# Ledger of designs, part 4: peptides against a protein of PDB entry 6PSE

Target 1, 78 residues: chain A of PDB entry 6PSE
Amino acid sequence: PSEEEEYARLVMEAQPEWLRAEVKRLSHELAETTREKIQAAEYGLAVLEEKHQLKLQFEELEVDYEAIRSEMEQLKEA

## One batch from the design tools (peptide; made by RFdiffusion4, then SolubleMPNN)

Design b1_p8_5_s4
Fold by OpenDDE base, seed 1:
Structure b1_p8_5_s4 (fold): chain B 78 residues (1-78), chain C 78 residues (1-78), chain A 8 residues (1-8)
Amino acid sequence: as target 1 above (78 residues)
Amino acid sequence: as target 1 above (78 residues)
Amino acid sequence: SEAERRAA
């Protein structure tokens, strides 16, 4: 039997006291996992924003670099 | 009474059939939330890696830019 | 880190 099937049997055969304890356990884990999900999402968003700012800076530097490169090339060709 | 206190009373007074249904509900929500947490983590990691690669490229361009800038400055001073 | 959150 799979772990899922074994767990299902346990729930079906359990006494009310065990079931109440399981509800409490699952509620706690759900709350914790929900918090972790939110934290992961917030972190991802923060990194995304940082990457975006870096991309803008990179593009600005590319423009400046190409300007100087082109000027240098023209001077060396003359 | 808080929502938490009301829920606690509901669990304490519930019949086994309701408790089994609640275990099933919570198990499903936990599984879903866990999947979402993992997805958020994976996305954040991917963005972090992209940002890292971009940072390396930016630093390389800075080196190249400073080299050309310095050469250009020297030529204009002569 | 994100890896730590996945392992938790």
Scores: peptide ipSAE 0.174, ipTM 0.832, DockQ to the pose 0.000
Fold by OpenDDE base, seed 5:
Structure b1_p8_5_s4 (fold): chain B 78 residues (1-78), chain C 78 residues (1-78), chain A 8 residues (1-8)
Amino acid sequence: as target 1 above (78 residues)
Amino acid sequence: as target 1 above (78 residues)
Amino acid sequence: SEAERRAA
């Protein structure tokens, strides 16, 4: 039997005391995992914002670069 | 009583059939939340990698920009 | 990643 099937059998045959303990365990794990999920989402959003700011800086530099490049090209052709 | 206290009392007084159903419910929610956590983490990592690549491009452009700027400055001084 | 670890 798979571990999942074995666990299912355990739950089915368990005494109330074990079941209450299992509810407590699962509730705790759910709370922790939920917190971790939120944290991961918040981190991802923060990185996304940083990436966006970097992109704006990059685009600004591209504009400045092209301006100088164009001026240089004109001077070299004269 | 708080909802948490009420829930605790419910678990304490519940029959085995209810407890087994609650274990099943919590197991399902935990599995879903775990999947969502992983998905959020993977997304954050992907964005982080994109940000890193953008940073490399930005730094390369800065080098090129300074090269042209310097050349232009020299030509203007001559 | 710590965030990607599966629940036991």
Scores: peptide ipSAE 0.155, ipTM 0.834, DockQ to the pose 0.000
Fold by OpenDDE base, seed 4:
Structure b1_p8_5_s4 (fold): chain B 78 residues (1-78), chain C 78 residues (1-78), chain A 8 residues (1-8)
Amino acid sequence: as target 1 above (78 residues)
Amino acid sequence: as target 1 above (78 residues)
Amino acid sequence: SEAERRAA
């Protein structure tokens, strides 16, 4: 039997006291995991925003770089 | 009473059949939330890595830009 | 790191 099947059997055969304890345990774990999920999502969003801003800065720098490069090329070709 | 207190009362007064159902529900939600947490973490890591690579590229471009800028400044000051 | 959250 899989661990899941064994657990299912445990739940089916468990006394109310164990079931209540298990509900409490699962509720706690769910709350924690939910918080962690939210934190991960928030962090991911923050990094995404930072990446986006960095991308914009990079593109601006590319434009500036190309401008200088072009100017320099013009000077060298004269 | 808070929602938590009401839920606690429900769990304390619940019949085994309800408790088993609640364990199943919570287990399912926990599994889903855990999966979502992992997905969020993986996504965040991916974005972080992309951001890091972009940062390195940006820094390289900055160096190149400063080099050209310096060269051009030298030419202008001559 | 968010990767640390998977170690639970």
Scores: peptide ipSAE 0.182, ipTM 0.834, DockQ to the pose 0.000
Fold by OpenDDE base, seed 2:
Structure b1_p8_5_s4 (fold): chain B 78 residues (1-78), chain C 78 residues (1-78), chain A 8 residues (1-8)
Amino acid sequence: as target 1 above (78 residues)
Amino acid sequence: as target 1 above (78 residues)
Amino acid sequence: SEAERRAA
């Protein structure tokens, strides 16, 4: 039998005391995993915002670069 | 009593059939939340990599910009 | 790391 099938049988045959302990365990793990999920989401958002700011700076520099490049090209061809 | 205290009392007084159902519910929620956590982590990593690539491109453009700026300044002062 | 979060 798979581990999942064995666990399912355990749950079906378990006494109330074991079941209460399992509810407590799962509740704790769920709370912990939920917090970790939120932290991961917050981190992703922070990086996304940093990337966005960098993109804006990059685009500004591109504009400035093209302006100077164009002026330089005009001077060289004159 | 807080919702947490009420839930704790419910678990303590619950029958085996309810407890088994609760284990099943919590197991499902844990699996789902775990998957969501992983997805959030993977997304964050992807954005981080994109940000890193953008940073490299930005730094390359800065070098090119400073080169042209310097040349332009020399031409104007000559 | 992502690997640590999966293993925890």
Scores: peptide ipSAE 0.140, ipTM 0.831, DockQ to the pose 0.000

Design b1_p8_6_s2 (from b1_p8_6 with E4R E8A)
Fold by OpenDDE base, seed 2:
Structure b1_p8_6_s2 (fold): chain B 78 residues (1-78), chain C 78 residues (1-78), chain A 8 residues (1-8)
Amino acid sequence: as target 1 above (78 residues)
Amino acid sequence: as target 1 above (78 residues)
Amino acid sequence: SFFRELLA
């Protein structure tokens, strides 16, 4: 039997005391995992915002660069 | 009583059938939350990599821009 | 946003 099937059988045959302990264990793990998920999401959002700001700065610099490049090209061709 | 205290009391007084159902519910939620956490981590890493690449490109452009700016300044002062 | 959805 798979581990999942074995676990399912264990749950079906378990006494109330074991089941209560398992509920407590799972509740704790769920709470921790939820916290970790939230932290990951918050961090990801922060990085996205930073990336966005950097992209805007990059685009501004590209515009400035092209302006100077064009001016230089004009001066060299004259 | 807080919701937490009420839930704790419910678990303590619950019948085996309810407890088994609760184990199943919590197991399902834990699995889903774990998946979401992993997905968040993976996507966050991808965004970090993109940000890093953009930063490198930005720094390269800054170097090029300063080079042209300096050349232009020299020409104007001459 | 994927991340905002996870925070909802």
Scores: peptide ipSAE 0.607, ipTM 0.875, DockQ to the pose 0.851
Fold by OpenDDE base, seed 5:
Structure b1_p8_6_s2 (fold): chain B 78 residues (1-78), chain C 78 residues (1-78), chain A 8 residues (1-8)
Amino acid sequence: as target 1 above (78 residues)
Amino acid sequence: as target 1 above (78 residues)
Amino acid sequence: SFFRELLA
């Protein structure tokens, strides 16, 4: 049997004391995992913002670069 | 009493059938939350990589820009 | 966004 099936059997046959302990364990793990999920999401948003700002800076530099490039080209062709 | 205290009391006084159902509920929520956490982490890493690549491109453009700027300055001063 | 949805 799979671990999942074995666990299911354990839950079905467990005494109340074990079940209460399991509820406590799962509640704790859920709380911890939820906190980790939130942290990951918040971090992801921060990185997205950083990337966006960097993209804007890059695009501005591209414009400036093309301006100078064009001017240089005109000077060399004159 | 707080919701937490009320829940704790419920768990203490609950019958096995309720406890088994609660284990099932918590297990499901834990699995779902875990999956979401993993997805968030994976996407976060992807965004970090994108930002890193963008940073490299930006730095390359800065070098090129400074080269042209310097050349232009020299031409205008001659 | 994906991350905002996770926080909802």
Scores: peptide ipSAE 0.604, ipTM 0.875, DockQ to the pose 0.896
Fold by OpenDDE base, seed 1:
Structure b1_p8_6_s2 (fold): chain B 78 residues (1-78), chain C 78 residues (1-78), chain A 8 residues (1-8)
Amino acid sequence: as target 1 above (78 residues)
Amino acid sequence: as target 1 above (78 residues)
Amino acid sequence: SFFRELLA
């Protein structure tokens, strides 16, 4: 039997006192994991925004670069 | 009483059948939330790597831009 | 969008 199957059997045979303790444990772990999920999502969103701003700056620099490159090319062709 | 206090009272007065069902519910939610946390962390890492690569490209373009700008400035000063 | 959905 897998650990999951053994756990399921334990839950089915458990006394009320154990079950109440398990509800408390799981509630705590759920709250903690939820907090961690939120933190990860918030951080990911922040990085995504930073990347987006960086991309905008990059595209602006590309435009400026092409402008100078074109001007330089024209000067060398004359 | 807060919802948390009411829930705590419910758990203390609950029958074994309800408690077993609650353990199952919480276990499912914990598994789901854990999966979401992991997904958020993995995607966040991917975005971070993308941002880093973009920054490297940006810095390379800045170097190239300054080189052309300097050359253009020298030509205009002569 | 992915991160926003996780925060909803």
Scores: peptide ipSAE 0.605, ipTM 0.875, DockQ to the pose 0.793
Fold by OpenDDE base, seed 3:
Structure b1_p8_6_s2 (fold): chain B 78 residues (1-78), chain C 78 residues (1-78), chain A 8 residues (1-8)
Amino acid sequence: as target 1 above (78 residues)
Amino acid sequence: as target 1 above (78 residues)
Amino acid sequence: SFFRELLA
């Protein structure tokens, strides 16, 4: 039997006291995991936005660089 | 009473059939939330690494830009 | 966005 099947059987045969304890355990773990998920998502979103802003700045600098490069090249060929 | 207190009372007074159903519900939600948390963490790390690489490229371009800018300024003052 | 969906 898989671990999942064994766990399912345990739940089916468990006494009320065990079941209440299991509900409490799972509720606690769910609360913590949910908080961690939210934190990870919020952080990821922040980094994504920062990356986007950096990308825009990079592209602006590329344009400026190419402008100066082109002018410099013209001066050297003259 | 807070929602948490009401829920706690419900669990204490619940029948075994309800408790088993609640264990199943919580187990399912925990599994899904855990998967989402892990995915968020992994994706967040990937974005962070991409941002870092972009930052390095940006800084390299800034150096190149300043070099050309300086040379151009010298040419204009001559 | 993946992250926005997780926060919904």
Scores: peptide ipSAE 0.606, ipTM 0.875, DockQ to the pose 0.780

Design b1_p8_6_s3 (from b1_p8_6 with E8A)
Fold by OpenDDE base, seed 5:
Parts: C-alpha cells; structure tokens; sequence
Structure b1_p8_6_s3 (fold): chain B 78 residues (1-78), chain C 78 residues (1-78), chain A 8 residues (1-8)
C-alpha cells in the first residue's frame, strides 16, 4: 500500500484524540505554508519591478548609444 | 470570542466524523497551498535569472557606450 | 500577474 493509502486507513481508524491532534498539526502546517507562499509571491513581485526598472534603463542607454554611434559613423564617412 | 477560539471549541467538541472530514479538508488545502508555494518559488527564480541576464547585457552596453563616448570626446577636443 | 493571483 502507498503511504497515502496507509494514512487514509489511519485516519479512518483513529481515535478522537488522535484526530484532534492531527487537525492541530495540519492547521499549523497550513498556516506556515501559507505564510511562505505569501512571502514568495511578494518577493517575486519585487524582483519583477526591479527587472522592469532595469529594462527601462537599458532601453534608454540603447537610444543614447545609437545616437552617438550614428554621429560617429557620419564623421567617419565625411 | 474570536473565530479562532470558536474553532478551537468546535474541534474539542466535534464528533469523530467531523474530525475526519476536517483532516481531509485541511490536507487538501495544505496540498494546494504547497503547490502554489512551489510554483511561486520556481517562477521567482526564473525572474531572477532574467534580471541577471539583463544586467549583464546592460553592463556590456555601458562599456561599449563609454568607449564610443570617449572616442567622440577625443575627436572633439582635437 | 502570477504573483498577484497567489496573493488574492
């Protein structure tokens, strides 16, 4: 039997005291995991913002670079 | 009483059938939340990588830009 | 966004 099947059997056969303890355990783990999920999401949003700002800076620099490149090219051709 | 206190009382007074159902509910929510957490972490890492690559490109362009800028400056001074 | 959906 799989671990899942064994666990299912345990739940079916467990006494109320064990079940109450299991509810408490699962509630705790859920709370912790939920907090971790939230933290991950918040961090992800922050990184996305940083990436976006960097992209804007990069695009500005590209424009400036092309301007100078073009000017230099014209000077070399004359 | 807070919702938490009311829930705690419910758990203490609940019959085995309710407790088993609650274990099942919590297990399901935990599994779902865990999956979401993992997905968030994975996507976060991907975004970090993208940001890193962009930063490298930006730094390369900065070097190229400074080279041309300096050359142009020298030409203007002569 | 993906992350915003997780926070909803």
Amino acid sequence: as target 1 above (78 residues)
Amino acid sequence: as target 1 above (78 residues)
Amino acid sequence: SFFEELLA
Scores: peptide ipSAE 0.610, ipTM 0.874, DockQ to the pose 0.893
Fold by OpenDDE base, seed 4:
Structure b1_p8_6_s3 (fold): chain B 78 residues (1-78), chain C 78 residues (1-78), chain A 8 residues (1-8)
Amino acid sequence: as target 1 above (78 residues)
Amino acid sequence: as target 1 above (78 residues)
Amino acid sequence: SFFEELLA
């Protein structure tokens, strides 16, 4: 049997005391994992915003660069 | 009592059938939350890499921009 | 956003 099947059997045959302990364990792990998920999501959003701001800065610099490049090109061709 | 205390009482007074159902529920939620956490981490890393690449491009453009700007400034002052 | 959905 798979680990999942073995675990399912364990749960089916478990005494109430073990089940209560398992509920507690799972609740704890769920809480921790939920916090980690939230942290990951918040961090991801922050990085997305940073990337977005950087993209805007890059596009602005690109416009400025093209302006100077164009001016320089005009001067060279004159 | 807090929701946590009420839940703790529920678990303490629960019958084995309820406890088994709760273990199943918590296991399911833990699995889903874990998947979401992993997905968030993976996507976060991808965004980080994109940001990093954009940063490198930005820095390169900045160097090029400063080079042209400097050249233009030299021409203007000459 | 994917991350916003995870926070919802």
Scores: peptide ipSAE 0.611, ipTM 0.875, DockQ to the pose 0.890
Fold by OpenDDE base, seed 1:
Structure b1_p8_6_s3 (fold): chain B 78 residues (1-78), chain C 78 residues (1-78), chain A 8 residues (1-8)
Amino acid sequence: as target 1 above (78 residues)
Amino acid sequence: as target 1 above (78 residues)
Amino acid sequence: SFFEELLA
């Protein structure tokens, strides 16, 4: 039997005291996991914003670089 | 009383059938939230890697740009 | 955004 099937049998045969303890355990883990999910999402959003700002700066520099490169190339060919 | 205190009383007075259903509900929510947390972490890591690669490209372009800018400045001043 | 959906 799978771990899932064995756990299901345990829950079916468990006494109320065990079930109450299990509800408390699962509630605690859910609260912690939810906090961690939110924190990961907030961090990810911040990194996306930083990446976007970096991309804008990179694109601006590319435009300036190509302008100078083109001018330099014209001077060398003349 | 807070929602937490009211929920605690509900769990204390609940019958085994309700407790088993609550264990099932919490297990399902925990599994879904865990999956979402892992996905957020994986995507966040990918964005960090993309940002790092963009930073390397940006720094390389800055070096090349300053080299051409300096050469052009020297030519204009001579 | 994927992250915005997780925060909703």
Scores: peptide ipSAE 0.610, ipTM 0.875, DockQ to the pose 0.791
Fold by OpenDDE base, seed 3:
Structure b1_p8_6_s3 (fold): chain B 78 residues (1-78), chain C 78 residues (1-78), chain A 8 residues (1-8)
Amino acid sequence: as target 1 above (78 residues)
Amino acid sequence: as target 1 above (78 residues)
Amino acid sequence: SFFEELLA
């Protein structure tokens, strides 16, 4: 049997004391995992915003660079 | 009593059938939340890498821009 | 990184 099937059988045959302990264990793990998920989502959003702002700055600099490059090229050809 | 205290009492007084159902519920939620956490972490890591590469490109462009700006300024003053 | 720690 798979680990999942073995676990299912364990739950079916377990005494109330084991079941209460398992509820407590799972509740704790769920709470921790939920906090980690939320933190990851919040931090990921912040990084996305930073990347977006950086991209805008990069695009503005590209425009300025091309303007000066073009003027410089014209001066060299004149 | 707090919701946490009420839940704790519920678990203490629950019958085996309720406890088995709660183990199943919590196991399912933990599995889903874990997958979501992993996805959030993987996505966040990808965005961090993209931001880092963009920052490097931006810094390279700044160097090139300052070089041309400086040359242009010298030409205007001459 | 923070994200790498979550994947560990």
Scores: peptide ipSAE 0.610, ipTM 0.874, DockQ to the pose 0.843

Design b1_p8_6_s4 (from b1_p8_6 with E4K E5K)
Fold by OpenDDE base, seed 1:
Structure b1_p8_6_s4 (fold): chain B 78 residues (1-78), chain C 78 residues (1-78), chain A 8 residues (1-8)
Amino acid sequence: as target 1 above (78 residues)
Amino acid sequence: as target 1 above (78 residues)
Amino acid sequence: SFFKKLLE
């Protein structure tokens, strides 16, 4: 049987004391995993914001660059 | 009592049927939260890579911009 | 956003 099937059987046949311990274990792991998820989400959000700021700066520089490029082109054509 | 204390008491006094159901519930939520954590990590990495690529492009544009700026400055000084 | 939803 798969590990999942074996675990399911264990749960069905378990005594109350084991079940209570398992509830405690799972609760702890859920809390830990939830914290990790939150941390990952917060970090991802921060990076998204940084990327957005960088994109804005890039677009601004592109505008400035095109302005100078155009001016240079005009001067060279004269 | 706090919700945590009330929950702890419930677990201690619960019948096996409730405990088995709770194990199942917690297992499900743990699996779901784990998937979300992994997704967040993967997406975060993708955003980091996008940001890095954008930064490289930005730095390249800065170099080009400074080159033209310098040329323009030299021409204006002549 | 994806990340904001995970924080809810």
Scores: peptide ipSAE 0.616, ipTM 0.875, DockQ to the pose 0.791
Fold by OpenDDE base, seed 2:
Structure b1_p8_6_s4 (fold): chain B 78 residues (1-78), chain C 78 residues (1-78), chain A 8 residues (1-8)
Amino acid sequence: as target 1 above (78 residues)
Amino acid sequence: as target 1 above (78 residues)
Amino acid sequence: SFFKKLLE
């Protein structure tokens, strides 16, 4: 049997003391994992916002660059 | 008592049938939360990489912009 | 937002 099947059987045959301990263990792991998930999401959101701001700055610079490029082109052709 | 204290008391006084159900519930939630955490981490990494590439492009454009700006300045001053 | 949904 797979580990999952063995675990399922263990849960079915377990005594209350083991079950209570398992509930506590799982609750702790869930709390920690939830915290980690939230932290990952918050970090991802921050990076996404930083990327967005950088994109805006990049687009501004592109506009300025093209303006100067065009002016330079005109001066050279004249 | 807080919800946490009430939950703790419930676990201590619960019958095996409830405890088994709770183990199954918590196992499911843990699995889902773990999946979400991993997905958040992976997506966050992808965004970080995109931001890094954008930063490199931005820095390249800054160099090009300053070169043209400087040339334009020299031409105007001459 | 994917990340915002995870924070709900």
Scores: peptide ipSAE 0.615, ipTM 0.875, DockQ to the pose 0.850
Fold by OpenDDE base, seed 5:
Structure b1_p8_6_s4 (fold): chain B 78 residues (1-78), chain C 78 residues (1-78), chain A 8 residues (1-8)
Amino acid sequence: as target 1 above (78 residues)
Amino acid sequence: as target 1 above (78 residues)
Amino acid sequence: SFFKKLLE
């Protein structure tokens, strides 16, 4: 049987004391995992914002670069 | 009493059938939250990589821009 | 966004 099936059987056959302990264990793990999820999401949002700001700066520089490039080309052709 | 204290009391006084159901519920929520955490981590990493590539492009453009700027300035001063 | 949804 799979580990999942074995675990299911264990839960079905377990005494109340074991079940209470398992509830406690799972509650703890859920709380911990939830905190980690939240942290990951918040971090992701921060990085997205940083990337967005960088993109804006890049686009501004592209505009400035093209302006100078065009001016330079005109000067060379004159 | 706090909700946490009330829940703790419930667990202590609950019958095996309720406890088994609670184990099942918590297991499901833990699995779901774990998947979400992993997805957040993976997407966060992808965004970081995108930001890094953008930064490299930006720095390359800065170099090119300064080169043209300098050349333009020299031409105007000559 | 994806991340905002995870925070809901």
Scores: peptide ipSAE 0.613, ipTM 0.874, DockQ to the pose 0.891
Fold by OpenDDE base, seed 4:
Structure b1_p8_6_s4 (fold): chain B 78 residues (1-78), chain C 78 residues (1-78), chain A 8 residues (1-8)
Amino acid sequence: as target 1 above (78 residues)
Amino acid sequence: as target 1 above (78 residues)
Amino acid sequence: SFFKKLLE
C-alpha cells in the first residue's frame, strides 16, 4: 500500500487522542507553511517591483542613449 | 474567548468523526498551501533571475552610454 | 499579479 493509503487507514482507525494530536500537528504545519507562502509572495512581489522599476530606468536610458547615438551619428556624417 | 481558544475547545470536545474530518480538511489545506508556497518560490526565483539579467543589460548600456556621453562632451568642449 | 493573489 502507498503511504497515502496507510495514512488514510491510520486516520480511520485512530483513537481520539491521536486524532487531536494530529489536528494540532497539521494546524501547526499549516500555520508555518502559510507564513512561508506569504513571505515568498511578499518577496516575489518586491522583486517584481524592483524589476519593474529597473525596466523603467532601462527604457529611459535607452531613450537617452539613442538620442546621443543619433546626434553623434549626425555629427560624424556631417 | 478568542477564536483560537474556541477552536481549541472544539478540538478537545470533538467526536472522532469530526476529528477525522478535520484531519482531512487540514491535510488538504496544507497540501494546497504547500503547492502555493512552492509556486511562489519558483516564480520569485524566476523573477529574480530576470531582474538580474536586466540589471546586467542595464549596466552594459550604462557603460556604452557613458562612453558616448564622454565622447560627446569632449567634442562639445573642443 | 500572481504574488498579490497569494497574499489575498
Scores: peptide ipSAE 0.615, ipTM 0.875, DockQ to the pose 0.843

Design b1_p8_7_s1 (from b1_p8_7 with E1S)
Fold by OpenDDE base, seed 5:
Structure b1_p8_7_s1 (fold): chain B 78 residues (1-78), chain C 78 residues (1-78), chain A 8 residues (1-8)
Amino acid sequence: as target 1 above (78 residues)
Amino acid sequence: as target 1 above (78 residues)
Amino acid sequence: SFLESLLE
């Protein structure tokens, strides 16, 4: 039997005291996992913002670079 | 009483059938939240990699820009 | 966004 099937049998055969303890355990794990999910989401959003700002800086530098490159090319052709 | 206190009382006074249903509910929510946490983490890592690659491109362009800028400045001084 | 949807 799979671990999931064994766990399901345990839940069906468990005494109320075990079931109450299991509710408490699962509630704790859910709260912890929810916090971790939120932290991961917040971190991801922060990195997205950083990437966006870097992209803007990169595009600005590309414009400046092309301006100088074009001027240099014109000077070489003269 | 807080919702948490009321819930705690419900768990203490609940019949086995309710407790089994609550274990099932919490297990489902935990599984779903865990999946979402993992997805958030994976997404954040992907964005970090994209930002890193962009940073490398930016730094390369900065080097190229400074080279042309310096050459242009030298020509203007001559 | 997906990440925003995960925030409570």
Scores: peptide ipSAE 0.560, ipTM 0.875, DockQ to the pose 0.932
Fold by OpenDDE base, seed 1:
Structure b1_p8_7_s1 (fold): chain B 78 residues (1-78), chain C 78 residues (1-78), chain A 8 residues (1-8)
Amino acid sequence: as target 1 above (78 residues)
Amino acid sequence: as target 1 above (78 residues)
Amino acid sequence: SFLESLLE
């Protein structure tokens, strides 16, 4: 039997006291996991914004670099 | 009374059939939330890696840009 | 975005 099937059997045969304890345990884990999910999402969004700002700076530098490179190339070829 | 207190009372007074259903509901929500948390973490790590690679490229371009800029400045001042 | 959809 799978772990899922064994757990389902345990829940089916459990007394009310065990079931109440299990509801409490699951509620606690759900609250913690929800908090962790939100934190992960917030962190990801922050990194995404940082990457976007870095990309803008990189693209600006590329434009400036190509301008100078092209000018120097013309001077060397003259 | 707070929602938390009302829910605690509901669990305390509930019959086994309701408790089993609540365990099932909470288990399902926990599984979904866990999956979402993992997905958020994986996405955040991917973006972080992309940002890191972009930063390396940016720093390399800055070095090349400053080299050309300095050379051109010297030529203009001569 | 996906990440925004996870925020409550």
Scores: peptide ipSAE 0.557, ipTM 0.876, DockQ to the pose 0.927
Fold by OpenDDE base, seed 2:
Structure b1_p8_7_s1 (fold): chain B 78 residues (1-78), chain C 78 residues (1-78), chain A 8 residues (1-8)
Amino acid sequence: as target 1 above (78 residues)
Amino acid sequence: as target 1 above (78 residues)
Amino acid sequence: SFLESLLE
C-alpha cells in the first residue's frame, strides 16, 4: 500500500484524540504554508516591478544611444 | 470569543466523523496551498533571472553610450 | 496576475 493509503487508513481507524492532534498539526502547517505562499507572491510582485522600471530605463537609454550614434555617424561621414 | 477560539472549541468537542472530515479538508487545502507556494516561488525565480539578464544588457549599453558620448563631446569641443 | 491572486 502507498503511504497515502496507509495514512488514509490511519485517519479512518484513528481515535478522537489522534484526530484532534492531526487537525491541530494540519492547521498549523496550513497557516505556515499560507504565509510562505503570500511572501513568495509579494516578493515576486516586487521583482516584477523592479524589472518593469529597469525595462523603461533601458528603453530610454536605447533611444538616447541611437540618437547619438546616428549623429556621430553623420558627422563622420560628412 | 474569537473565531479561532470558537473553532478550537469545535475541534475539542467534535465527534470522530467530523474530525475525519476536517482532516480531509485540511489535507486538501494544504496540498493546494503548497502547490501555489511552489508555483509562486518558481515564477519569482524566473522573473529574477529575467531582471538579471536585463541588468547586464543595461550595463553594457551604458558603457557603449558613455563611450560614444565622450567621443562626441571631444569632437564638438575640438 | 497569478501572483496577485495568491495574496490575501
Scores: peptide ipSAE 0.559, ipTM 0.876, DockQ to the pose 0.919
Fold by OpenDDE base, seed 3:
Structure b1_p8_7_s1 (fold): chain B 78 residues (1-78), chain C 78 residues (1-78), chain A 8 residues (1-8)
Amino acid sequence: as target 1 above (78 residues)
Amino acid sequence: as target 1 above (78 residues)
Amino acid sequence: SFLESLLE
């Protein structure tokens, strides 16, 4: 049997004391994992926003660079 | 009593059938939350890498821009 | 977005 099947059998045959302990364990792990999930999501969103702002700055600089490059090219051709 | 205290009391007084159902519920939520946490972490790391690469490109463009700006300034002053 | 959907 798979680990899942073995665990399912354990839950089916367990005494109330074991089941209460398992509920407590799972609740604790769920709370921790939920906090970690939220933190990861918030961090990812912050980095995404920073990347977006950087992209805007990059595109602005690219426009300015092309303007000066074009003017310089005209001066060299004259 | 707090929600936590009420839940704790519910677990203490619950029948085995309820406890088994609660173990199943919590196991399911933990599995889903764990997957979401991992996905969020992986996404955040990918965005962080993209931001880093963009920053390098931005700094390279900034150097090129300053070079042309300086040359242009010299031409205008002559 | 996916990340926004994870926030409670």
Scores: peptide ipSAE 0.557, ipTM 0.876, DockQ to the pose 0.918

